# Peptides against a protein of PDB entry 5VVV: the designs that were tried, part 47

Target 1, 276 residues: chain A of PDB entry 5VVV
Amino acid sequence: FLCGVVEGFYGRPWVMEQRKELFRRLQKWELNTYLYAPKDDYKHRMFWREMYSVEEAEQLMTLISAAREYEIEFIYAISPGLDITFSNPKEVSTLKRKLDQVSQFGCRSFALLFDDIDHNMCAADKEVFSSFAHAQVSITNEIYQYLGEPETFLFCPTEYCGTFCYPNVSQSPYLRTVGEKLLPGIEVLWTGPKVVSKEIPVESIEEVSKIIKRAPVIWDNIHANDYDQKRLFLGPYKGRSTELIPRLKGVLTNPNCEFEANYVAIHTLATWYKSN
Target 2, 276 residues: chain A of PDB entry 5VVV as posed
Amino acid sequence: FLCGVVEGFYGRPWVMEQRKELFRRLQKWELNTYLYAPKDDYKHRMFWREMYSVEEAEQLMTLISAAREYEIEFIYAISPGLDITFSNPKEVSTLKRKLDQVSQFGCRSFALLFDNIDHNMCAADKEVFSSFAHAQVSITNEIYQYLGEPETFLFCPTEYCGTFCYPNVSQSPYLRTVGEKLLPGIEVLWTGPKVVSKEIPVESIEEVSKIIKRAPVIWDNIHANDYDQKRLFLGPYKGRSTELIPRLKGVLTNPNCEFEANYVAIHTLATWYKSN

## One batch from the design tools (peptide; made by RFdiffusion4, then SolubleMPNN)

Design b1_p12_5_s2 (from b1_p12_5, 7 letters changed)
Fold by OpenDDE base, seed 3:
Structure b1_p12_5_s2 (fold): chain B 276 residues (1-276), chain A 12 residues (1-12)
Amino acid sequence: as target 1 above (276 residues)
Amino acid sequence: DEEVEKFVLSLR
């Protein structure tokens, strides 16, 4: 069971010292996972093709080493979906080289994120792939296999919540394709019925699990505040029955952008996880 | 929340 934090917000990424302090807190609270997915890290999303510099490499190596020291699984995410051409072998090769570099930093767990992108494929991709889901699954499976089938590999769908599913969760052709074609060793990220789910009912997890043919990992936006810079979410982790735990592969909270605000968010997630 | 959906949609 993956339980911890995703740094998955828009806005100023956490500094390396904050991330190390996070790992110490995660260990202390018996949480086990950190997903590196900062949207405004240029080499994560907008410039995903760009290799890390020597200085950035040293920082990431140090960060990955610190995660290991605290027995925290470091998952490196990349979000190529803004401008990748899925049918272009050069793009796939570029993605492979980027993930090879991160693997050389000692990373063993990876994620491909296709959240917050347009559903439209370019003309070249439409000639090769039957749908956007087929394109995403193709590259995801290829990368997963290329990396030697890592123990933890995550996929974030473009339809990552109930409100983004067309026509709905159980009838989504996109999620059906993901469920049927995504290799079974790849985990699927899900935010619940909404982007920010006040509640995640058990029935909603059973519904999505059926179509994706696996238990999801919750990307939990309950404490996310990147959408409203005037709000801080200081309340407890709530609206999730502990009956979800046996029906999930994990829960990763995407908390407030302000690192210092997240004590209650993360601590109460840990309390929730231990209460099962 | 409509604000969240609008935010996410503005990122596309």
Scores: peptide ipSAE 0.392, ipTM 0.910, DockQ to the pose 0.792
Fold by OpenDDE base, seed 5:
Structure b1_p12_5_s2 (fold): chain B 276 residues (1-276), chain A 12 residues (1-12)
Amino acid sequence: as target 1 above (276 residues)
Amino acid sequence: DEEVEKFVLSLR
């Protein structure tokens, strides 16, 4: 069971010292996972093709080493979906080289994120792939196999919540293709019925699990505030029954952008996780 | 809820 934090918000990323402090807190609270997915890291999303510099490499190696010191699984995410051509073997090779570099930093766990992108394929991809889901699954399976089938590999679907599913969760052709064609060792990220789910009912997890043919990892936006930086979500982790735990592969909270605001959010997630 | 979805949609 993956339990911890995703740094998955838009806005100013956490500094390396905040991330190291996070790992100390995660260990202390018996949490085990950190997903590196800061949307405004240029080399994570907008410039995903760009290799890390020597200085950036040293910082990431230090961060990955710190996660290991605190027994935290460091998952590196990349979001190529803004401008990747899935049918272009050069794009696939560029993605491979980027993840090879991160593997050299000592990273062993990875994520491919296709959240917050258009459902439209380019003309070249439409000639090769039957749908956008087929294109995403093809590259994700190829990358997963290329990396030697790492123990933890995550996929974030473009339809990552109930409100983004067309026509709905149980009838989504996109999620059906993901469930049928994504390799079984790849985990699927999900935010619940909504982008920010006040509640995640057990029945909603049973519904999505049936179509994706696996238990999801919750990307939990309950404490996310990137959409309204005038608000801080200081309340406890709530609206999730402990009956979800045996029906999930994990829970990663995407908390407030302000690192200092997240003590209650993360601590109460840890209490929730240990209560079952 | 609608504000969150509008925010996410503005990022596309």
Scores: peptide ipSAE 0.384, ipTM 0.907, DockQ to the pose 0.753
Fold by OpenDDE base, seed 4:
Structure b1_p12_5_s2 (fold): chain B 276 residues (1-276), chain A 12 residues (1-12)
Amino acid sequence: as target 1 above (276 residues)
Amino acid sequence: DEEVEKFVLSLR
């Protein structure tokens, strides 16, 4: 069971010292996972092709080593979906080389994110792939196998919540293709019925689990505030039955952008997790 | 909240 934090918000990323303090808190609270997915990290999303500099490499190696010191699984995410051509072997090789560099930093766990992108493929991809889901699954499976089938590999679908599923969760051709074609060792991220789910009913997890053919990892936006810079979410982790725990592969909270605001959010997630 | 969906849609 993956339980911890995803740094997955838009806005100013956390500094390395905040991330190290996070790992110390996660260990103290018996949480085990950090997903590195800061949307405004230049080389994570907008410039995903760009290799890390020597200085950036030293910082990431230090961060990954600190996660290991605190017994926290460090998952490196990349979001190539803004401008990748899935059918282009050069794009696939560029993605491989970027993840090879991160593997050299001592990273062993990875994620491919296809959230917050258009559903339309380019003309070249339409000639090769039957659908956008087929293109995403093809590259995800190829990268997963290329990395030697790492113990933890995550996929974020473009339809990552109930409100983004067409026509709905149980009938989505996109999620059906993901469930049928994504290799079984790859985990699927999900935010619940909505982008920000006030509640995540057990029945909603059973529905999505059936179509994706696995228990999801919850990307939990309950404390996310990147969508409203005037609000801080200081309340407890709530609206999730403990009956979800045996039906999930994990829960990763995507909290407030302000690192200092997240004490209650993360502590109450840990209390929730240990109450089962 | 409609605001969240509008925000996410503005990122596309």
Scores: peptide ipSAE 0.391, ipTM 0.910, DockQ to the pose 0.815
Fold by OpenDDE base, seed 2:
Structure b1_p12_5_s2 (fold): chain B 276 residues (1-276), chain A 12 residues (1-12)
Amino acid sequence: as target 1 above (276 residues)
Amino acid sequence: DEEVEKFVLSLR
């Protein structure tokens, strides 16, 4: 069971010292996972093709080493979906080289994120792939196999919550393709009924699990505030029955942008997780 | 709810 934090928000990423402090807190609270997915980290999303500099590499190596010191699984995410051409072997090779570099930093767990992108494929991809889901699954499977089938590999669908599913969760051709074609060792991220779900009912997890043919990892935006930085979500982790735990592969909370605001959010997630 | 979805959609 993956339980911890995704740094998955838009806005100013956490500094390395905040991330190290997070790992210390995660360990102390018997949480086990950190997903590195800061949307405004240039080499994560907008410039995903760009290799890390020597200085950036040293920082990431230090961060990954710190996660290991605190027994926290460091999952490196990349979001290539803004401008990747899935059918282009050069793009696939560029993604491979980027993840090879991160593997050299000591990273062993990875995520491919296709959240917050347009559903339209380019003309070249339309000639090769039957759908956007087929393109995403193809590259995800290829990367997963190329990396030697790492123990933890996550996929974030473009339809990552109920409100983004067309026509709905159980009938989504996109999620059906993901469920049928994504290799079974790849975990699927899910956000619940909405982008920010006040509640995640058990039935909603049963519904998505059926179509994706696996238990999801929750990307939980309950404390996310990137959409309104004038608001801080200081309340407890709630609206998730502990009956979800045996039906999930994990829960990763995407909390407030302000690192200092997240004490209650993360601590109460840990309390929730231990209550099962 | 709608504000969040609008925010996410504005990022595409």
Scores: peptide ipSAE 0.398, ipTM 0.913, DockQ to the pose 0.791

Design b1_p12_5_s3 (from b1_p12_5, 6 letters changed)
Fold by OpenDDE base, seed 3:
Structure b1_p12_5_s3 (fold): chain B 276 residues (1-276), chain A 12 residues (1-12)
Amino acid sequence: as target 1 above (276 residues)
Amino acid sequence: DEEVEKFYESLR
């Protein structure tokens, strides 16, 4: 069971010292996972093709080593979906080389994120793939296999919540293709019925699990505030029955952008997790 | 919440 934090917000990424402090807190609270997915880290999303510099490499190696010191699984995410051409073997090779570099930093767990992108494929991809889901699954499976089938590999769908599913969760052709074609060792991220789910009912997890043919990892936006910088979410982790725990592969909270605001959010997630 | 969804949709 993956339980911890995703740094998955838009806005100023956490500094390395904040991330190390996070790992110490995660260990202390018996949480086990950190997902590196800072949207405004330019080499994560907008410039995903760019290799890390020597200085950036040293920082990431140090960060990954710190996660290991605190027994926290470091998952490196990349979001190529803004401008990748899935049918172009050079794009696939570029993605492979980027993940090879991160693997050399000592990273063993990875994620491919296709959240917050347009559903439309380019003309070249339409000639090769039957749908956007087929294109995403193809590259994800290829990367997963290329990396030697790492123990933890995550996929974030473009339809990552109930409200983004067309026509709905149980009838989504996109999620059906993901469920049917995504290799079984790849985990699927999900935010619940909404992007920011006030509640995540058990029945909603059963519904999505059926179509994706696996238990999801919750990307939990309950404390996310990137959508409104005037708001801080200081309340406890709530609206999730502990009956979800046996029905999930994990829960990763995407908390407030302000690192200092997240004590209650993360601590109460840990309390929730240990209450099962 | 429609405003929340519109924020993430605007990032596409």
Scores: peptide ipSAE 0.599, ipTM 0.947, DockQ to the pose 0.817
Fold by OpenDDE base, seed 1:
Structure b1_p12_5_s3 (fold): chain B 276 residues (1-276), chain A 12 residues (1-12)
Amino acid sequence: as target 1 above (276 residues)
Amino acid sequence: DEEVEKFYESLR
């Protein structure tokens, strides 16, 4: 069971010292996972093709080593979906080289994120792939196999919550293609019925699990504030039955942008997880 | 909330 934090918000990324302090807190609270997915890290999303500099490489190696010291699984995410051409072998090779670089930093767990992108493929991709889901699954499976089938590999769908599913969760052709064609060793991220789900009913997890043919990892936006940085979410982790735990592969909370605001959010997630 | 969803949709 993956339990911890995703740094997955829009806005100023956490500094390396905050991330190291997070790992210390996660270990102390018997949480085990950190997903590196900061949307405004330029080499994560907007400039995903760009290799890390020597200085950035040293910082990431130090961060990954710190995660290992605290027995925290470090998952490196990349979000190529803004402008990738899936059918272009040069784009696939560029993605492979970027993930090879991160693997050399000592990273062993990875994620491909296709959240918050247009559903339309370019003309070249339409000639090769039957749908957007087929294009995403093709590259994800190829990368997963290329990396030697890592023990932890995550996929974030474009339809990552109930309200983004067309026509709905159980009938989505997109999620059906993901469930049928995504390799079984790849985990699927999900935010619940909504982007920010006040409640995640058990029945809603059973519905999505059936179509994706696996238990999801919850990307939990209950404490996210990137959509309204004038607000801080300081309340406890709530609106999730402990009956979800045996039906999930994990829970990663995506909390407030302000690192210091997240003590209650993360501590109460840990209490919830241990109550099972 | 529809306003929250519109925020993330605007980032596409």
Scores: peptide ipSAE 0.610, ipTM 0.949, DockQ to the pose 0.812
Fold by OpenDDE base, seed 4:
Structure b1_p12_5_s3 (fold): chain B 276 residues (1-276), chain A 12 residues (1-12)
Amino acid sequence: as target 1 above (276 residues)
Amino acid sequence: DEEVEKFYESLR
C-alpha cells in the first residue's frame, strides 16, 4: 500500500530542504511514499525533453538519497502530454533518455502523467493509434518495459476523476482501453468522483476499479489549494472510509502549496491509514 | 466545484 504525499500542485515547488523535512515527517508517521510531480518544475512538464544539468542532477541525487535514508519510496513523475507526438520514435527515445538519467540518480520508481491535457491527438498520432488512450498506453507500456518493469510504476490518466470521464466512469472508452491494454504491473492514479473530492465513496472506487481492472492509487486533492492560493486547507483528512484501504493500491495526498500548512493534512492521513 | 474544474481545464 503506497501512502504518503504527491508534490503535484501548480505553483512554486517545494525547496530541497522542505522535501527532506517531509521525508522525516513521513518516516515518523509511518508513511512510505513521495511522488515528485511538481507541475511548475520546467523539466517535469513544459520542457520534459530537457536533461537535468550537473547542478540539478546533484540536487536530485541528494534528494533521492535522502528519501532512501528515511525509507521513503521516491517516485519520479514526468508529464510529457502537452506536446509529445506518441507515434514519433524520437519522442519515445527522448523520454527514455530522460528516465535513464533519473535512473542514474538512483531512482527506481516512476510515473507517467497525462493529466490536464487535451484529448486530441495530432494528425500523425491519429494515423498510428485508434484513440488517445491507445497512444498513451502504448508509450507507457514501452517505457515500463524499457525500464525493466520497476516495482512501482504509475500512470495518471487524462480522465483521472469521475467528472472528466466521457460519458461517465463505467462507460468511458478511454478508461476501458486503459484497463484492457495497460500492463497489469502499472498502477493507475485517480482523484475520486471529482478533481477535488470532498468524499470518495466505496462504490465509486468499485466502479473505477472494475473498468481499469485494478485497484487505483488515490491522488488525493482534498487539501490542494493551487486552484485558490487565497485559501489554506488546514482541516483533517476526512470523507474517506477506512473501508477504502483494502480496495486501493495507495493514497498520495496532494496538499497545500505552502509546505508549512500541511502538518494536519499529512498527520491525519497517517492516522486514517493506521486505523485499518 | 465548477470553479475548481475550470481552473484545471484552463491548464490544458
Scores: peptide ipSAE 0.608, ipTM 0.949, DockQ to the pose 0.828
Fold by OpenDDE base, seed 5:
Structure b1_p12_5_s3 (fold): chain B 276 residues (1-276), chain A 12 residues (1-12)
Amino acid sequence: as target 1 above (276 residues)
Amino acid sequence: DEEVEKFYESLR
């Protein structure tokens, strides 16, 4: 069971010292996972093709080493979906080289994120792939196999919540393709019925699990505040029955952008996880 | 709720 934090918000990324402090807290609270997915890290999303500099490499190596010191699984995410051409072998090769660099930093767990992108493929991709889901699954499977089938590999679908599913969760052709074609060793991220789910009913997890043919990892936006910089979510982790735990592969909370605001959010997630 | 979805839709 993956339990911890995703740094997955839009806005100023956490500094390396905040991330190291997070790992200390995660270990202390018996949490085990950190997903590196800061949207405003240029080399994560907007400039995903760009290799890390020597200085950035040293920082990431130090961060990954710190996660290992605290027995926290460090998952490196990349979001190529803004401008990748899935049918172009050069794009696939560029993605492979980027993940090879991160593997050299000592990273062993990875994620491909296709959240917050248009569903439209370019003309070249439409000639090769039957749908956007087929294109995403093809590259994800190829990368997963290229990396030697790492123990933890995550996929974030473009339809990552109930409200983004067309026509709905159980009938989505996109999620059906993901469930049928995504290799079984790849985990699927999900935010619940909504982007920010106040509640995640057990029935909603049973519904999505059926179509994706696996238990999801919850990307939990309950404490996310990137959509409203005037609000801080200081309340406890709530609206999730402990009956979800045996029905999930994990829970990663995507909390407030302000690192200092997240003590209650993360501590109460840990209490929830240990209460089952 | 609608304001939240509009925010993430605007990032596409």
Scores: peptide ipSAE 0.597, ipTM 0.946, DockQ to the pose 0.832

Design b1_p12_5_s4 (from b1_p12_5, 6 letters changed)
Fold by OpenDDE base, seed 2:
Structure b1_p12_5_s4 (fold): chain B 276 residues (1-276), chain A 12 residues (1-12)
Amino acid sequence: as target 1 above (276 residues)
Amino acid sequence: METYEKFYSSLF
């Protein structure tokens, strides 16, 4: 069971010292996972093709080493979906080289994120792939196999919550393709009924689990505040029954951008996780 | 569509 934090928000990423303090807190609270997915890290998303500099590499190596010191699984995410050409072998090779670089930093767990992107494929991809889901699954499976089938590999679907599913969760051709064709060792991220789910009912997890043919990892935006910089979400982790735990592969909270605001959010997630 | 969903939808 993956339980911890995704740094998955828009806005200023956390500094390395905040991330190290996070790992210390995660360990103290018996949480086990950190997903590195800061949207405004240029080489994570906008410039995903760009290799890390020597200085950035040293920082990431230090961060990954710190996660290991605190027994926190460091999952490196990349979000190539803004402008990747899935059918182009050079693009796939570029993605492989980027993940090879991160593997050299000591990373062993990875994620491919296709959240917050347009559903439109380019003309070249339309000639090769029957749908956007087929393109995403193809590259995800290829990367997963290329990396030697790591113990933890995550996929974030473009339809990552109920409101993004067309026509709905149980009937989505996109999610059906993901469920049928994504290799079984790849975990699927899910956000619940909405982008910010006040509640995640058990039935909603059973519904999505059926179509994706696996228990999801929750990317939980309950404390996310990147959409409203005037608000801090200081309340407890709530609206998730502990009955979800045996039906999930994990829960990763995407909390407030302000690192200092997240004490209650993360601590109460840990209390929730340990209560089952 | 919630405010958050509108925010993400504005990125397209």
Scores: peptide ipSAE 0.045, ipTM 0.779, DockQ to the pose 0.598
Fold by OpenDDE base, seed 1:
Structure b1_p12_5_s4 (fold): chain B 276 residues (1-276), chain A 12 residues (1-12)
Amino acid sequence: as target 1 above (276 residues)
Amino acid sequence: METYEKFYSSLF
């Protein structure tokens, strides 16, 4: 069971010292996972093709080593979906080289994210792939196999919550293609019925699990504040039955942008997880 | 559509 934090918000990323302090807190609370997915890291999303500099490489190596010291699984995410051409072998090769670089930093766990992108493929991809889901699954499977089938590999769908599914979760052709064609060793990220789910009913997890043919990992936006920086979400982790735990592969909270605001959010997630 | 969904949809 993956339990911990995703740094997945828009806005100023956490500094390396905050991330190291996070790992110490996660270990102390018997949480085990950190997903590196900061939207405003230019080499994660907007400039995903760009290799890390020598200085950035040293910082990431130090961060990955610190995660290992605290027995925290460091998952590196990349979000190429803004402008990738899936049918172009040069684009696939560029993605492979970027993930090879991160693998050399000592990273062993990876995520490929297709959240917050246009549903339209370019003309070249429409000639090769039957749908956007087919293009995404094709590259995700190829990357997963290329990396030697890592023990932890995550996929974030473009339809990552109930409100984004057309016509709904159980009938989505997109999620059906993901469930049928995504390799079984790849985990699927999900935010619940909504982007910010006040509650995640058990029945909603049973519905999505059936179509994706696996238990999801919850990307939980309950404490996310990137959409309203005038607000801090200081309340406990709530609106999730403990009956979800045996029905999930994990829970990763995407909390407030302000690092020090997250004590209650993360500590109460740990209490919830240990109550099973 | 929630405020959060409107926020993310405006970044497309």
Scores: peptide ipSAE 0.044, ipTM 0.777, DockQ to the pose 0.673
Fold by OpenDDE base, seed 3:
Structure b1_p12_5_s4 (fold): chain B 276 residues (1-276), chain A 12 residues (1-12)
Amino acid sequence: as target 1 above (276 residues)
Amino acid sequence: METYEKFYSSLF
């Protein structure tokens, strides 16, 4: 069961010292996972093709080493979906080289994120793939296999919540393709009925699990505040029955952008997880 | 910024 934090917000990423302090807190609270997915890290998303510099490499190596010191699984995410051409073997090779570099930093766990992108394929991809889901699954499976089928590999679908599913969760052709074609060792990220789910009913997890043919990992935006900088979510982790725990592969909270605001959010997630 | 604002403006 993956339980911890995703740094998945838009806005200023956490500094390395904050991330190390996070790992210490996670260990202390018996949480086990950190997903590196900061949207405004240029080489994570907008410039995903660009290799890390020597200085950036040293920082990431140090960060991955610190996660290991605190027994926290470091998952490196990349979000190529803004401008990748899935049918172009050079793009696939570029993605492979980027993940090879991160693997050399000592990373063993990875994520491919296709959240917050346009659902239309380019003309070249339409000639090769029957749908956007087929294109995403194809590259995800290829990358997963290329990396030697790492123990933890995550996929974030473009339809990552109930409100993004067309026509709905159980009838989504996109999620059906993901469920049918995504290799079984790849985990699927999900935010619940909404992007910011006030509640995640058990039935909603059963519904999505059926179509994706696996238990999801919750990317939990309950404490996310990047969408409204005037808000701080200081309340406890709520609206998730402990009956979800046996029905999930994990829960990763995407908390407030303000690192110090997250004590209650993360601590109460840990309490929730231990209450099962 | 622009994609973020467009995305979240569609959600809320």
Scores: peptide ipSAE 0.032, ipTM 0.735, DockQ to the pose 0.144
Fold by OpenDDE base, seed 4:
Structure b1_p12_5_s4 (fold): chain B 276 residues (1-276), chain A 12 residues (1-12)
Amino acid sequence: as target 1 above (276 residues)
Amino acid sequence: METYEKFYSSLF
């Protein structure tokens, strides 16, 4: 069971010292996972093709080593979906080289994110793939196999919540393709009925699990505030039954952008997780 | 700003 934090918000990323302090807190609370997915890391999303510099590499190596020191699984995410051409072998090779670089930093767990992108393919991809889901699954499976089938590999669908599913969760052709074609060792990220789900009913997890043919990992935006920087979400982790735990592969909270605001959010997630 | 407004508009 993956339980911890995703740094998945838009806005100023956390500094390396905050991330190290996070790992210490996670270990202390018996949480086990950090997903590196800061939207405004240029080399994570906007410039995903660009290799890390020597200085950036040293920072990431230090961060990955710190996660290991605190027994926290460091998952490196990349979000190529803004401008990738899935059918172009050069794009696939560029993505491979980027993940090879991160593998050299000592990273062993990875994620491909296709969240917050337009639900369409370019003309070249339409000639090769039957749908956007087929294109995403093809590259995801290829990368997963290329990396030697790492123990933890995550996929974030473009339809990552109930409100993004067309026509709905149980009838989505996109999620059906993901469920049928995504290799079984790849985990699927999900935010619940909404992007920010006030509640995640058990029935909603049973519905999505059926179509994706696996238990999801919750990317939990309950404490996310990147959409409204005038608000801080200081309340407890709530609106999730402990009956979800045996029906999930994990829960990763995407909390407030303000690092120091997250004590209650993360601590109460840990309490929730231990209550099963 | 455009990216936030585009994708988080579904929160309402």
Scores: peptide ipSAE 0.043, ipTM 0.773, DockQ to the pose 0.150

